# Peptides against a protein of PDB entry 7K3S: the designs that were tried, part 44

Target 1, 60 residues: chain A of PDB entry 7K3S
Amino acid sequence: MEELSGKPLSYAEKEKLKEKLAFLKKEYSRTLARLQRAKRAEKAKNSKKAIEDGVPQPEA

## One batch from the design tools (peptide; made by RFdiffusion4, then SolubleMPNN)

Design b2_p23_4_s3 (from b2_p23_4, 10 letters changed)
Fold by OpenDDE base, seed 5:
Structure b2_p23_4_s3 (fold): chain B 60 residues (1-60), chain A 23 residues (1-23)
Amino acid sequence: as target 1 above (60 residues)
Amino acid sequence: DLDKKIEEHKKELEEKIEEALKE
């Protein structure tokens, strides 16, 4: 048995740490979703330029 | 703002872990 040789965190302190960890996980997931959206938007902009620069303008 | 708030909550978690390890 690892003697938790520190004063055992009170039930209230453990719950507060769990709440803070849940908040950090939520905000990480939100930031990751924003980053993934930004990368998709950048790829979509680069794809439009490649189509416009690769069509020889038909001489009308 | 969001990254600052994440870092603040991370620091507060680290501080509480250090306090719990010093007793």
Scores: peptide ipSAE 0.088, ipTM 0.679, DockQ to the pose 0.072
Fold by OpenDDE base, seed 1:
Formats: sequence, C-alpha cells, structure tokens
Structure b2_p23_4_s3 (fold): chain B 60 residues (1-60), chain A 23 residues (1-23)
Amino acid sequence: as target 1 above (60 residues)
Amino acid sequence: DLDKKIEEHKKELEEKIEEALKE
C-alpha cells in the first residue's frame, strides 16, 4: 500500500481539483461529440460519393 | 483553442497531483 504520505490536500484544494476535473470532463465530452459528428459527416460524404461514382449518370 | 485549454488544465492538474505526491 503506497501510503499517500503527502500532506492531505485541504478541503478547499480538493474542491478546486474537483471543479477542474469537472471542467476537463465537460470539455473532453464536447470535443469528443464534435469529433464523432465530424467522423459521421465524413463517412456520410464518402458513402454519398461512392453511390454517385457507382451510378452511371443517364446520358440524356 | 479548446485543445489548448484542455492541455493547460490537464497540466495544472498533473502539477498539483505531483506536488501533492512530493509532500
């Protein structure tokens, strides 16, 4: 058992770390949601392009 | 901007954890 022999973080320091962790989790979730949206949009574009390249345009 | 802000907060958390582990 590594005894966390460091001076126990004050209650105020612990609360400040919790606030920062909550902020990081929020921003991470926001970034992840943007990345997932971008990846879905890219996949949708690539799928649309694959359909357009595979359908011979009717020569009218 | 957002990635920079995440990295700044990450670094500040890592520094505080390291400080709390050195005392």
Scores: peptide ipSAE 0.088, ipTM 0.679, DockQ to the pose 0.075; fails the geometry check
Fold by OpenDDE base, seed 2:
Structure b2_p23_4_s3 (fold): chain B 60 residues (1-60), chain A 23 residues (1-23)
Amino acid sequence: as target 1 above (60 residues)
Amino acid sequence: DLDKKIEEHKKELEEKIEEALKE
């Protein structure tokens, strides 16, 4: 148990920690939304390849 | 990697806020 025997955080330090936490929550949500968009785009690319490899070219 | 790092720092900040609210 590291005693985080840090001096009681000042009101300003507590508010700065709340601001940092809100920022991290926002960046997490942004990154997650980017990852989910990338995964959807990858699935849409893989579905196009499956259609292109399954059409026999009509012999002329 | 970035998501893991964000969650780690988020947890560390939540712990520091909880400790700072118990004092």
Scores: peptide ipSAE 0.095, ipTM 0.688, DockQ to the pose 0.061
Fold by OpenDDE base, seed 3:
Structure b2_p23_4_s3 (fold): chain B 60 residues (1-60), chain A 23 residues (1-23)
Amino acid sequence: as target 1 above (60 residues)
Amino acid sequence: DLDKKIEEHKKELEEKIEEALKE
C-alpha cells in the first residue's frame, strides 16, 4: 500500500476521501443500529430466562 | 473550503464512535 501520507491530496483525491468518509459514516450508523437492536434482543432473552430461573435481575 | 468539510465529516464520525462506546 503506497503511503499517500507524504503528498498533498489533489482535488479529486480530497473529493474521493469526502465520499469515503460519508460512506463509512453511513455504514457505521447502520451497523451500530443493528448492534443496538441485537443487544436489546439479547437483554430481552436474558430477562425472560432470569424470570424463569427465579434469579433476581441484577440492578442496573 | 473542501478541507473544512472533510474535517467536519471526520469529526462527526469520531463523535458517533465516541457515543457508541458510551452505550
Scores: peptide ipSAE 0.048, ipTM 0.616, DockQ to the pose 0.036

Design b2_p23_4_s4 (from b2_p23_4, 11 letters changed)
Fold by OpenDDE base, seed 5:
Structure b2_p23_4_s4 (fold): chain B 60 residues (1-60), chain A 23 residues (1-23)
Amino acid sequence: as target 1 above (60 residues)
Amino acid sequence: DLDKKIEEHKEELQKKIEEALKE
């Protein structure tokens, strides 16, 4: 049984929770930026295949 | 999965902060 000690959180505990929340917000933003970059890179790969099928390679 | 887990932990921590600010 986790003691749900309904004691008011100390100032130090509140600051520790704010720090943890700020860390999680930063990690979320970092992961989201990576996901958005990956989705842009996937679209750029699909567009390169469409150009290679349509440009006659100059015979060397 | 990771983004969902991060969001769940943010919501849990936000709730604990809001509860601690109502006292």
Scores: peptide ipSAE 0.083, ipTM 0.657, DockQ to the pose 0.060
Fold by OpenDDE base, seed 1:
Structure b2_p23_4_s4 (fold): chain B 60 residues (1-60), chain A 23 residues (1-23)
Amino acid sequence: as target 1 above (60 residues)
Amino acid sequence: DLDKKIEEHKEELQKKIEEALKE
């Protein structure tokens, strides 16, 4: 447990910290959603390649 | 600096997400 060994934050400093934490949570959620979308898109590409490599194209 | 600490935590969280998505 990191003891907050600093002076107690003023009310204004606590509100500013809450706003910064809300921003951080928003950026975290945005980053997570992007990375999860990228991972799903990569899996979908790899599944298409596995199907295309497993189907002999009819030589016309 | 609180802004520096917030950016460090953002980068650490992003790194942990990227690591967990590579496994």
Scores: peptide ipSAE 0.052, ipTM 0.629, DockQ to the pose 0.066
Fold by OpenDDE base, seed 3:
Order: structure tokens, then sequence, then C-alpha cells
Structure b2_p23_4_s4 (fold): chain B 60 residues (1-60), chain A 23 residues (1-23)
């Protein structure tokens, strides 16, 4: 493994870092949107059960 | 160095995902 640890990043390495960081930000946004959708779907299942069991929904 | 910086940023983004699971 080349020890990149002591040298200033070359222009090409900086551009590769920016590309990888842009990819990670995209995957973050995609994952977050999936998690938020999953949470909304879970809340919708729990609300259906609370109505069926006659338990008053905890007020927000 | 470069791969270490990528891993640090990946861990930061993972932490933000885990925080968003608690909200």
Amino acid sequence: as target 1 above (60 residues)
Amino acid sequence: DLDKKIEEHKEELQKKIEEALKE
C-alpha cells in the first residue's frame, strides 16, 4: 500500500477524493430517503394496530 | 492518506444515517 500519508495530495488524487465524496453523499441521500420511507411505513403499520387494539394513539 | 480520508468521511456519513434513524 503506497504511503500517501506524508505527501500533499496531487491534483488527480484531490479530484478522485471529490468524486468518491460525491458518491458517498449520493449514497447517504439515497439511504436516508429509504430509511425515512421505512419509518413512515412502520408508523402506518403501528397506527393501524393501535386503531384495531382500541389503544389511544400517544398524542405527539 | 486518501483512503483514510475517504473512510473518515464514510464514517461521518454513516453516523448521520444512524442519527436520522433515531429521529
Scores: peptide ipSAE 0.059, ipTM 0.638, DockQ to the pose 0.059
Fold by OpenDDE base, seed 2:
Structure b2_p23_4_s4 (fold): chain B 60 residues (1-60), chain A 23 residues (1-23)
Amino acid sequence: as target 1 above (60 residues)
Amino acid sequence: DLDKKIEEHKEELQKKIEEALKE
């Protein structure tokens, strides 16, 4: 294993790094969008419970 | 090292996801 620790990255290594970083940014954005969707779905469940406790049943 | 730079960026993105879970 040549220690690449001191040489400037080759063009191919830089492009491979850019591709991996673009993939990680995409997976971050996908995960964040899932999280935000889950939080919106939870808030929508909690708003339905607030409507059901506020209707007095009409005494028959 | 190239793999070290990728793991550092992965850890930074994971930390931002964990911060977004706490809100």
Scores: peptide ipSAE 0.054, ipTM 0.631, DockQ to the pose 0.056

Design b2_p23_5_s2 (from b2_p23_5, 8 letters changed)
Fold by OpenDDE base, seed 1:
Structure b2_p23_5_s2 (fold): chain B 60 residues (1-60), chain A 23 residues (1-23)
Amino acid sequence: as target 1 above (60 residues)
Amino acid sequence: DELDRKIEEHKRELEEKIKEALE
């Protein structure tokens, strides 16, 4: 943890930062869940094409 | 300001974690 070399934030600025970080964490979780769903849907499409093309699925 | 700098740092850290989770 590099100590961010700046003026110490006031209590009010720290609470405002916590609110903004809580919002960012919520948007992160929402975005991650969408991206992971898209990645799973893409893998499922690729697996259907591999079966149709007669290519053996790589064992995980 | 120092508040905006800290927010942008945490935003970059979250973007890198999203990238890593998609690799």
Scores: peptide ipSAE 0.092, ipTM 0.676, DockQ to the pose 0.034
Fold by OpenDDE base, seed 5:
Structure b2_p23_5_s2 (fold): chain B 60 residues (1-60), chain A 23 residues (1-23)
Amino acid sequence: as target 1 above (60 residues)
Amino acid sequence: DELDRKIEEHKRELEEKIKEALE
């Protein structure tokens, strides 16, 4: 745990934190989009299998 | 789920540090 030294952050430190935050927001959005795509692909695969097995699809 | 949790935790920590630095 780095002690938050009660010194005001320099301009350079604030800009570095903004850059890190922008990176984390981008990676979060990218991971979320992948997860949502995977869930849609899984539903589509399960739907195809249920049609082939003659099981009535639950309406979404 | 674990990666999303870690990303969201570090986002909150950085948002808090930015807020404290702007007060």
Scores: peptide ipSAE 0.106, ipTM 0.675, DockQ to the pose 0.064
Fold by OpenDDE base, seed 2:
Order: sequence, then structure tokens, then C-alpha cells
Structure b2_p23_5_s2 (fold): chain B 60 residues (1-60), chain A 23 residues (1-23)
Amino acid sequence: as target 1 above (60 residues)
Amino acid sequence: DELDRKIEEHKRELEEKIKEALE
């Protein structure tokens, strides 16, 4: 049992915490989706360069 | 305060999950 060695948060403080955590979760999801698109774009650029330079593509 | 400490804890946890997604 993690001793909640803090004063219990008021109802208003708990709702403010939930709102801030929902915001952080949204920003995480947005950042992750951007990152995944960037990673796919870099792989596509590297594949085009490997074909142009006549370098054998490393098998995945 | 305790609220700000809990927010910064969850912020750090989400930042680490973003770093792991860069690998």
C-alpha cells in the first residue's frame, strides 16, 4: 500500500488534475503520431537514396 | 504543492514514453 502521505486533494483539485492529465495524454498521442509519420518518411528517403546510389537494400 | 508534484511526475512519465518511441 503506497501510503498517501499527502493531504487528500479536494474535489476541485482532482478535477483540475484529471484535466491536466487528459491534456498531457492528448499531447503525447499527437507527438507520437507525428513521430511515426517522420520515421516512415525517413525510411522512404533512405530507400530512394539506396536505389539511386546502386547500394543493395539491406533486407528488413 | 502536491498537485503540481503529481503533474510533473506524470509529465516525466509521458516524456520517457516519447523517448522510447524514437527507438
Scores: peptide ipSAE 0.086, ipTM 0.673, DockQ to the pose 0.033
Fold by OpenDDE base, seed 3:
Structure b2_p23_5_s2 (fold): chain B 60 residues (1-60), chain A 23 residues (1-23)
Amino acid sequence: as target 1 above (60 residues)
Amino acid sequence: DELDRKIEEHKRELEEKIKEALE
């Protein structure tokens, strides 16, 4: 068991921690949404090119 | 500060999750 022998954070330190963590979670969610949009846009471009080139799409 | 250590830990955890999502 890793002894988390840290002093208990004050109320003000806990509120500051919550604000910083809320910011980090927002930036993570924004980055993930951009990544997922990019992956979908790449798949849609590849699918459109395969249709235009007469290559049979693999059945979904 | 213990606060800054906890922030840096959670920042590293989120950076690793972003890296795993890029793979």
Scores: peptide ipSAE 0.087, ipTM 0.670, DockQ to the pose 0.032

Design b2_p23_5_s3 (from b2_p23_5, 11 letters changed)
Fold by OpenDDE base, seed 5:
Order: sequence, then C-alpha cells, then structure tokens
Structure b2_p23_5_s3 (fold): chain B 60 residues (1-60), chain A 23 residues (1-23)
Amino acid sequence: as target 1 above (60 residues)
Amino acid sequence: DELDKEIEKHKKELEEKIKKALE
C-alpha cells in the first residue's frame, strides 16, 4: 500500500497552483476566441458564396 | 510555441515535486 501521505499544501504551493490555473484559463479563453472568429469568418464566406451562386439565404 | 514552453516548465516543476515527495 503506497502511503499517499497527503501533506497539506503550503500557502506558497496553493498560490503557485492558482497562478497555473489563471494561465490555463487565459490560454483557453484565447483559443476559444480564435475558434469563434474562425467560425464567424467561415459563415461569412459561405454566405457570400451563396449570394454569388443565387441561392436564397435561409431565414435565421 | 510559447504555450508548449510554459506546459513543459510546469511539467518539470511537478516532476521535481513528485520526486521530492517520494524521497
């Protein structure tokens, strides 16, 4: 039986984990914003092509 | 990649902590 001697995290270790979590949340938000912009750009391209091809836009 | 560098930094820091906790 491996003794998972779960010593309580020090104050400094907790602050370091908060910093890591803040970084990951920032990078997630950046990636999500890029994905949302890409999807909007794709929809705008498809809409322009559908107008050029004379296809009526689906009512939203 | 700047994200990959930061991930690798955090990985090494965790590996060192795990090693010290097993000593």
Scores: peptide ipSAE 0.066, ipTM 0.607, DockQ to the pose 0.044
Fold by OpenDDE base, seed 3:
Structure b2_p23_5_s3 (fold): chain B 60 residues (1-60), chain A 23 residues (1-23)
Amino acid sequence: as target 1 above (60 residues)
Amino acid sequence: DELDKEIEKHKKELEEKIKKALE
């Protein structure tokens, strides 16, 4: 256990930390979902263009 | 504050995870 070289957090400070961490995790999940949607949309556009150009789709 | 240091540590960890997800 790395000793976090600091005063032990009070109960109120720990609850405030949990709220801030819950917020940061929510923003991370939102950003990740947006990124995954963008990547899927790009792949779908590239696949549609490959079909239109008569390029054989790589078999799944 | 020690609370602000711990929050900044977790913020940097999440930023690094976002960066790796963008690669």
Scores: peptide ipSAE 0.082, ipTM 0.660, DockQ to the pose 0.032
Fold by OpenDDE base, seed 2:
Structure b2_p23_5_s3 (fold): chain B 60 residues (1-60), chain A 23 residues (1-23)
Amino acid sequence: as target 1 above (60 residues)
Amino acid sequence: DELDKEIEKHKKELEEKIKKALE
């Protein structure tokens, strides 16, 4: 693993870093969308439980 | 380097978005 710490990055290395950054931004957005969907699904489950505990069973 | 500045800018923007998503 050559330490890129001292040489100006080649054009090919710069393009590879831009591609990696674009990939990371895409994967972040995908992961965030999954998390937000999961949080919405959890809130929708919790709202159904609040309706079941609030109905007094009719005494037979 | 302009690329290093752009990478660091985008890294900071992603870190701030992660912080807000975990709040």
Scores: peptide ipSAE 0.068, ipTM 0.644, DockQ to the pose 0.027
Fold by OpenDDE base, seed 4:
Structure b2_p23_5_s3 (fold): chain B 60 residues (1-60), chain A 23 residues (1-23)
Amino acid sequence: as target 1 above (60 residues)
Amino acid sequence: DELDKEIEKHKKELEEKIKKALE
């Protein structure tokens, strides 16, 4: 039974949480960059297909 | 200091949720 003690985190616990947060932020940024590349590739494929199908792409 | 405050805030919020779930 982990004591739900409202005790402040130890220095070591804080540093460990900072490391975990830094890792999660890095992995989030990496995943977001992959998603953005995938979305750009999908848009480029859809634009190529729409040009081939003779559909005017709205200039957005 | 701001990060430490955020960590302690989230810790308290989790502790309160666990307490309520055991109630």
Scores: peptide ipSAE 0.066, ipTM 0.577, DockQ to the pose 0.023

Design b2_p23_7_s1
Fold by OpenDDE base, seed 1:
Structure b2_p23_7_s1 (fold): chain B 60 residues (1-60), chain A 23 residues (1-23)
Amino acid sequence: as target 1 above (60 residues)
Amino acid sequence: EEKALEKIEKIKKEIEELEKEFE
């Protein structure tokens, strides 16, 4: 990526970057919520597996 | 789970690079 660090961005370029940032922040929140659900589901499975020997959980 | 962690780290880096363009 050419570093645009040397020229002030136009208004249109700044608006495009704001849209991209808003999209990325939404994708971050969605991915984080998925990870948190997975960790809760793993804890709920591990609380049942303290009785049954030897099957590795599928890493998701 | 690993793919979700990798995706989070990718998104964080892309956010950080875009935020530098507003400094």
Scores: peptide ipSAE 0.427, ipTM 0.889, DockQ to the pose 0.355; fails the geometry check
Fold by OpenDDE base, seed 3:
Structure b2_p23_7_s1 (fold): chain B 60 residues (1-60), chain A 23 residues (1-23)
Amino acid sequence: as target 1 above (60 residues)
Amino acid sequence: EEKALEKIEKIKKEIEELEKEFE
């Protein structure tokens, strides 16, 4: 979507961009929280594997 | 994990592009 590079955005366009920005920030936070959970789960698996020698799990 | 990293980078780029429209 080529939104018009070079025209001052209308109030309505600015509000729409604010809504999109808020959505993207939420999706970022959600994705980051997923990544952090995955990393914690991997560490917890690796700490259990340090006690039981056996079998690589697929990377998530 | 890789798909989550890719998604994060995509979202960061799209955020940066939108933040430039407010300058």
Scores: peptide ipSAE 0.425, ipTM 0.890, DockQ to the pose 0.332; fails the geometry check
Fold by OpenDDE base, seed 2:
Structure b2_p23_7_s1 (fold): chain B 60 residues (1-60), chain A 23 residues (1-23)
Amino acid sequence: as target 1 above (60 residues)
Amino acid sequence: EEKALEKIEKIKKEIEELEKEFE
C-alpha cells in the first residue's frame, strides 16, 4: 500500500477508495445479517429445546 | 457465529482506516 497519508488524493484515487468503502459496508451488512439469522435460529432452537433433553448442537 | 464476529471487527477496522484517508 503506497502511503496515501498526507498528499491530496487524485479524483481517481478518491473514487477507488469510495468503491472499496462501499464494498466493505456491503460485506459488513451481509455478515451482520448472517449473524442476526444465526442468533434467531439459535433462539428458535432453544425455544424447541425447552421440551426435549440434553444433546449438544454443532457450532456453525 | 464467532467467525462472523471476527469478520465484522476486521471490516470495521478496515472501514475506519479508509475513512481516515478522507479527512
Scores: peptide ipSAE 0.424, ipTM 0.889, DockQ to the pose 0.293
Fold by OpenDDE base, seed 4:
Structure b2_p23_7_s1 (fold): chain B 60 residues (1-60), chain A 23 residues (1-23)
Amino acid sequence: as target 1 above (60 residues)
Amino acid sequence: EEKALEKIEKIKKEIEELEKEFE
């Protein structure tokens, strides 16, 4: 990663960083939603697996 | 699940680093 930490960013560089930030916020929200779905699916499987034995879930 | 947690922490760090460029 180029350490831009010392030069005033041009308008074009700031706009590129805003686009990257918006992309990362979207990827964050997508990954968080995946995690929340996985946790809900695990709880639903554990409530069903309290009745049926022994199949190892593939860690995704 | 662990890979999703790792990815979340990586994205949070990258967001924080980019937000510092606007300070």
Scores: peptide ipSAE 0.424, ipTM 0.888, DockQ to the pose 0.341

Design b2_p23_7_s2
Fold by OpenDDE base, seed 3:
Structure b2_p23_7_s2 (fold): chain B 60 residues (1-60), chain A 23 residues (1-23)
Amino acid sequence: as target 1 above (60 residues)
Amino acid sequence: DKEAEERIKKIEEEIKKLEKEFE
């Protein structure tokens, strides 16, 4: 893919880049939501394990 | 989730590259 980094972008090229940015921002939000769910699930597993192992839970 | 962390980092780098094409 040629890096467009040196030429004035046409209107059509700018619109195509806006679509790509919107797609990436959507993928970011989806992946972030996945990561946040994973971190919450890990915290919940560690909390459950700490209760099961009789270890004092660190207050959050 | 290391895969999600790596994917976020990659997307952030791609976004940052594209946003510079509008400056």
Scores: peptide ipSAE 0.521, ipTM 0.907, DockQ to the pose 0.364
Fold by OpenDDE base, seed 2:
Formats: C-alpha cells, structure tokens, sequence
Structure b2_p23_7_s2 (fold): chain B 60 residues (1-60), chain A 23 residues (1-23)
C-alpha cells in the first residue's frame, strides 16, 4: 500500500477506503461476538466443574 | 479464544492505519 499520507485522496480512493473500513468494522463486530460467546462458555464450564468438584456425590 | 483475540488486535491496527489516511 503506497502511503497516501499527505496527498488529497480522490473521491474514488476515499469511497474505497470507506468500504474497507465498513468491512473491517463488520469483521470486528463478528469476531467480538465470537469472543464473547467463548468467554461465556468458559465461565459456564468453570461453574459446572466447581459444582462437580465441590459436591460429594450422595452415596446411593 | 486466542485466535479471536489476535484477529481483533489485527483488525484494530488496520482500522487505525486506514483512519490516519482520512486525517
């Protein structure tokens, strides 16, 4: 990517950058939602394991 | 999810790079 740092962007270049930014923001939101689901699943697993290790099985 | 964390970081770096082209 040529560093366009300091040259006025054409309208077409500016629209291409806006499209790329919109794509990246969408990928960010998707990846963040995945990460949040993973963290919730880890917390649920850890809570289930803490119950299993902390409750002596009632002798039948 | 380390892969998701690394991907977020990479996306944030690329967003920050592109936002500087609008300043």
Amino acid sequence: as target 1 above (60 residues)
Amino acid sequence: DKEAEERIKKIEEEIKKLEKEFE
Scores: peptide ipSAE 0.518, ipTM 0.907, DockQ to the pose 0.360
Fold by OpenDDE base, seed 4:
Structure b2_p23_7_s2 (fold): chain B 60 residues (1-60), chain A 23 residues (1-23)
Amino acid sequence: as target 1 above (60 residues)
Amino acid sequence: DKEAEERIKKIEEEIKKLEKEFE
């Protein structure tokens, strides 16, 4: 990918970059929501296993 | 979810690269 870092971007190039930035921010939000669900599910799984193994659950 | 963590990091790097093209 050619480094555009040396030339003033045209209006059309700036709009294309804004669209790409908006897309990436949306992907970030979706991936973050997935990660947060995974972390909650992992905590719930570990808590269930700790109860099954007779380990005192740390109070939250 | 290590895949989601790696993907977040990659997206943050791509965002940071694009934000520098507006400076």
Scores: peptide ipSAE 0.521, ipTM 0.907, DockQ to the pose 0.317
Fold by OpenDDE base, seed 5:
Structure b2_p23_7_s2 (fold): chain B 60 residues (1-60), chain A 23 residues (1-23)
Amino acid sequence: as target 1 above (60 residues)
Amino acid sequence: DKEAEERIKKIEEEIKKLEKEFE
């Protein structure tokens, strides 16, 4: 029985929380897109290194 | 990118706290 008897948030307080939530969702999407690009770049580097280690460089 | 992973986790925790204020 946790009576979270918090006073009902005013309309203005609810709108401020919605703005904060929208900002956080945007920051999340931006950070996730950065992480996905980093993981793709790491995989591409590892694949290129695996090909370079498997191709005998012609000694000039 | 461990910094981006930690930042995502922190944002998810803050989103979850705010969503409880609307319930």
Scores: peptide ipSAE 0.520, ipTM 0.910, DockQ to the pose 0.303

Design b2_p23_7_s3
Fold by OpenDDE base, seed 5:
Structure b2_p23_7_s3 (fold): chain B 60 residues (1-60), chain A 23 residues (1-23)
Amino acid sequence: as target 1 above (60 residues)
Amino acid sequence: DEEALKRIEEIKKEIEELEEEFK
């Protein structure tokens, strides 16, 4: 792999890099939102189970 | 969600590597 470690990026390379960064930031936000939904759903399951074990359900 | 955690860390690494090319 040639170390491109010394040439200033062309305008076209900088624009391509900005597009890639915008894509990655969007994927990050989507994945983070998924993770936060999963964590909320887990807390909601644990709270429901704690109510079912602690409150006598009135037989309707 | 371990897959979402793994994917977040991969994306953070890719962002960091690309942000270094702007310096």
Scores: peptide ipSAE 0.505, ipTM 0.904, DockQ to the pose 0.363
Fold by OpenDDE base, seed 4:
Structure b2_p23_7_s3 (fold): chain B 60 residues (1-60), chain A 23 residues (1-23)
Amino acid sequence: as target 1 above (60 residues)
Amino acid sequence: DEEALKRIEEIKKEIEELEEEFK
């Protein structure tokens, strides 16, 4: 892999990288929103389980 | 959601690599 780090990017190359960066930022936001929903669902399940484990089942 | 965590770290790395080309 040639270290492309040394050559000044053309205007067209910079615009292509900006488009890729905008795409990745959008995918990040979508994935973060999924992760936040999963964490909320896990907290809700753990809270429900803690309530169910703390309620004495009526002996039959 | 371990898959979402993994994907976030992959995207962060790729963003960092692209932002370095603008320095």
Scores: peptide ipSAE 0.505, ipTM 0.903, DockQ to the pose 0.290
Fold by OpenDDE base, seed 1:
Structure b2_p23_7_s3 (fold): chain B 60 residues (1-60), chain A 23 residues (1-23)
Amino acid sequence: as target 1 above (60 residues)
Amino acid sequence: DEEALKRIEEIKKEIEELEEEFK
């Protein structure tokens, strides 16, 4: 990976990097929202199990 | 969701690498 750290990027290169950055920020937000939904679903499953283990099944 | 956690860290790294090219 050649370190481009020494040459000023052209306007066109900077615009391409801005497009990529905007795409990544969007994917980050989508993935974060998925993660937060998963954490809420896990908490809801654990709460249901705690209720089910705590209710004495009526002896049929 | 381990895949979502992994993907977040990959995206964070790629964002950091791109933000360094603007310094």
Scores: peptide ipSAE 0.505, ipTM 0.903, DockQ to the pose 0.291
Fold by OpenDDE base, seed 2:
Structure b2_p23_7_s3 (fold): chain B 60 residues (1-60), chain A 23 residues (1-23)
Amino acid sequence: as target 1 above (60 residues)
Amino acid sequence: DEEALKRIEEIKKEIEELEEEFK
């Protein structure tokens, strides 16, 4: 990475960074939604097993 | 989902590094 640290960025450089930030924020939101679905699926599996095995549900 | 957790931390770090270039 060229250390652009301390030089004024051109308009084109700023727009490129904004595009990269927008991409990363979108990937973050997608990954967070995946994680939330996984946590819900694990809770549903644990609840189903706890009913089947008579084991007390672990507080999540 | 350990892969999703790892990817979130990678994205946070890369966002922070890019946001420092705007200061």
Scores: peptide ipSAE 0.508, ipTM 0.902, DockQ to the pose 0.320

Design b2_p23_7_s4
Fold by OpenDDE base, seed 2:
Structure b2_p23_7_s4 (fold): chain B 60 residues (1-60), chain A 23 residues (1-23)
Amino acid sequence: as target 1 above (60 residues)
Amino acid sequence: EEEALKKIEEIKEEIEKLEKEFK
C-alpha cells in the first residue's frame, strides 16, 4: 500500500476514489432501505401478534 | 437485521477512511 498520506492525488486517483465513494454511498442507501423494510415488517407482524398468543418469530 | 447493521458500520468506516484521503 503506497502511503497516499502526503502526496497530491493525480486526477485519475481522485476519480477512482470518487467512484469508490459513490459505490459505498449506494451500498449504504441499499442496506439502510433493507433495514427500514425489515423494521416496518416487524412492526406490522407485532401489530398482528397483539391478537394471537405466544410463538417466537424467526430473526431475518 | 444485525447483519445489515454490521454492514452499515463497515460501510461508514470505509467512507470515513476515503473522505480522509481527499483532505
Scores: peptide ipSAE 0.403, ipTM 0.879, DockQ to the pose 0.286
Fold by OpenDDE base, seed 3:
Structure b2_p23_7_s4 (fold): chain B 60 residues (1-60), chain A 23 residues (1-23)
Amino acid sequence: as target 1 above (60 residues)
Amino acid sequence: EEEALKKIEEIKEEIEKLEKEFK
């Protein structure tokens, strides 16, 4: 999507950018929440490994 | 984990690019 470098964005172009920005912020939050879940799960596994020698599962 | 980190950086770069077009 070649937005015209150097022209003021039309109202419609600005609204489309707002929608894309809102989508990206949502995807960021989703991905961050996934990462935080993975990190918590890894920490919980490592805390269980400190009590009993149980097999490594693949990193997420 | 690494794919999620990579995707976070890709999303940050695209957010920053779009936020520059509103200035």
Scores: peptide ipSAE 0.406, ipTM 0.879, DockQ to the pose 0.348; fails the geometry check
Fold by OpenDDE base, seed 1:
Structure b2_p23_7_s4 (fold): chain B 60 residues (1-60), chain A 23 residues (1-23)
Amino acid sequence: as target 1 above (60 residues)
Amino acid sequence: EEEALKKIEEIKEEIEKLEKEFK
């Protein structure tokens, strides 16, 4: 990809970048929410596994 | 969990790259 870092972006290029940024921010929020759910589920499993010896948790 | 962490990092890097193109 040629580094556009040296030329002023056109209006159309700026709008395309804004759309891409909005998409990425949405995907970030979805991924973060997934990670937070996984961590909560792991804590809920580990609170039950203080009684059962020797099975590694599946890394999620 | 590891895949979600990796994906968060990839998204952060791509956001930072695009935000530099607006400066």
Scores: peptide ipSAE 0.408, ipTM 0.879, DockQ to the pose 0.333; fails the geometry check
Fold by OpenDDE base, seed 5:
Structure b2_p23_7_s4 (fold): chain B 60 residues (1-60), chain A 23 residues (1-23)
Amino acid sequence: as target 1 above (60 residues)
Amino acid sequence: EEEALKKIEEIKEEIEKLEKEFK
């Protein structure tokens, strides 16, 4: 593992870093959208059960 | 859900490491 600790990053190293950051931000957004869909699906299932069981839904 | 939370945390830590190298 070359310790890049202390040299100014070359232009090529900075561009590679920007590419990796763009990739990670995309994967973050994809994972967050998955999590938000899962939470919405859980709420929709709980709402359907509450209607079927005749229980008044707590207003959010 | 738990796996997606864990993956978000891993990605945040990796972004923070790379942003420190840019500074």
Scores: peptide ipSAE 0.399, ipTM 0.880, DockQ to the pose 0.337

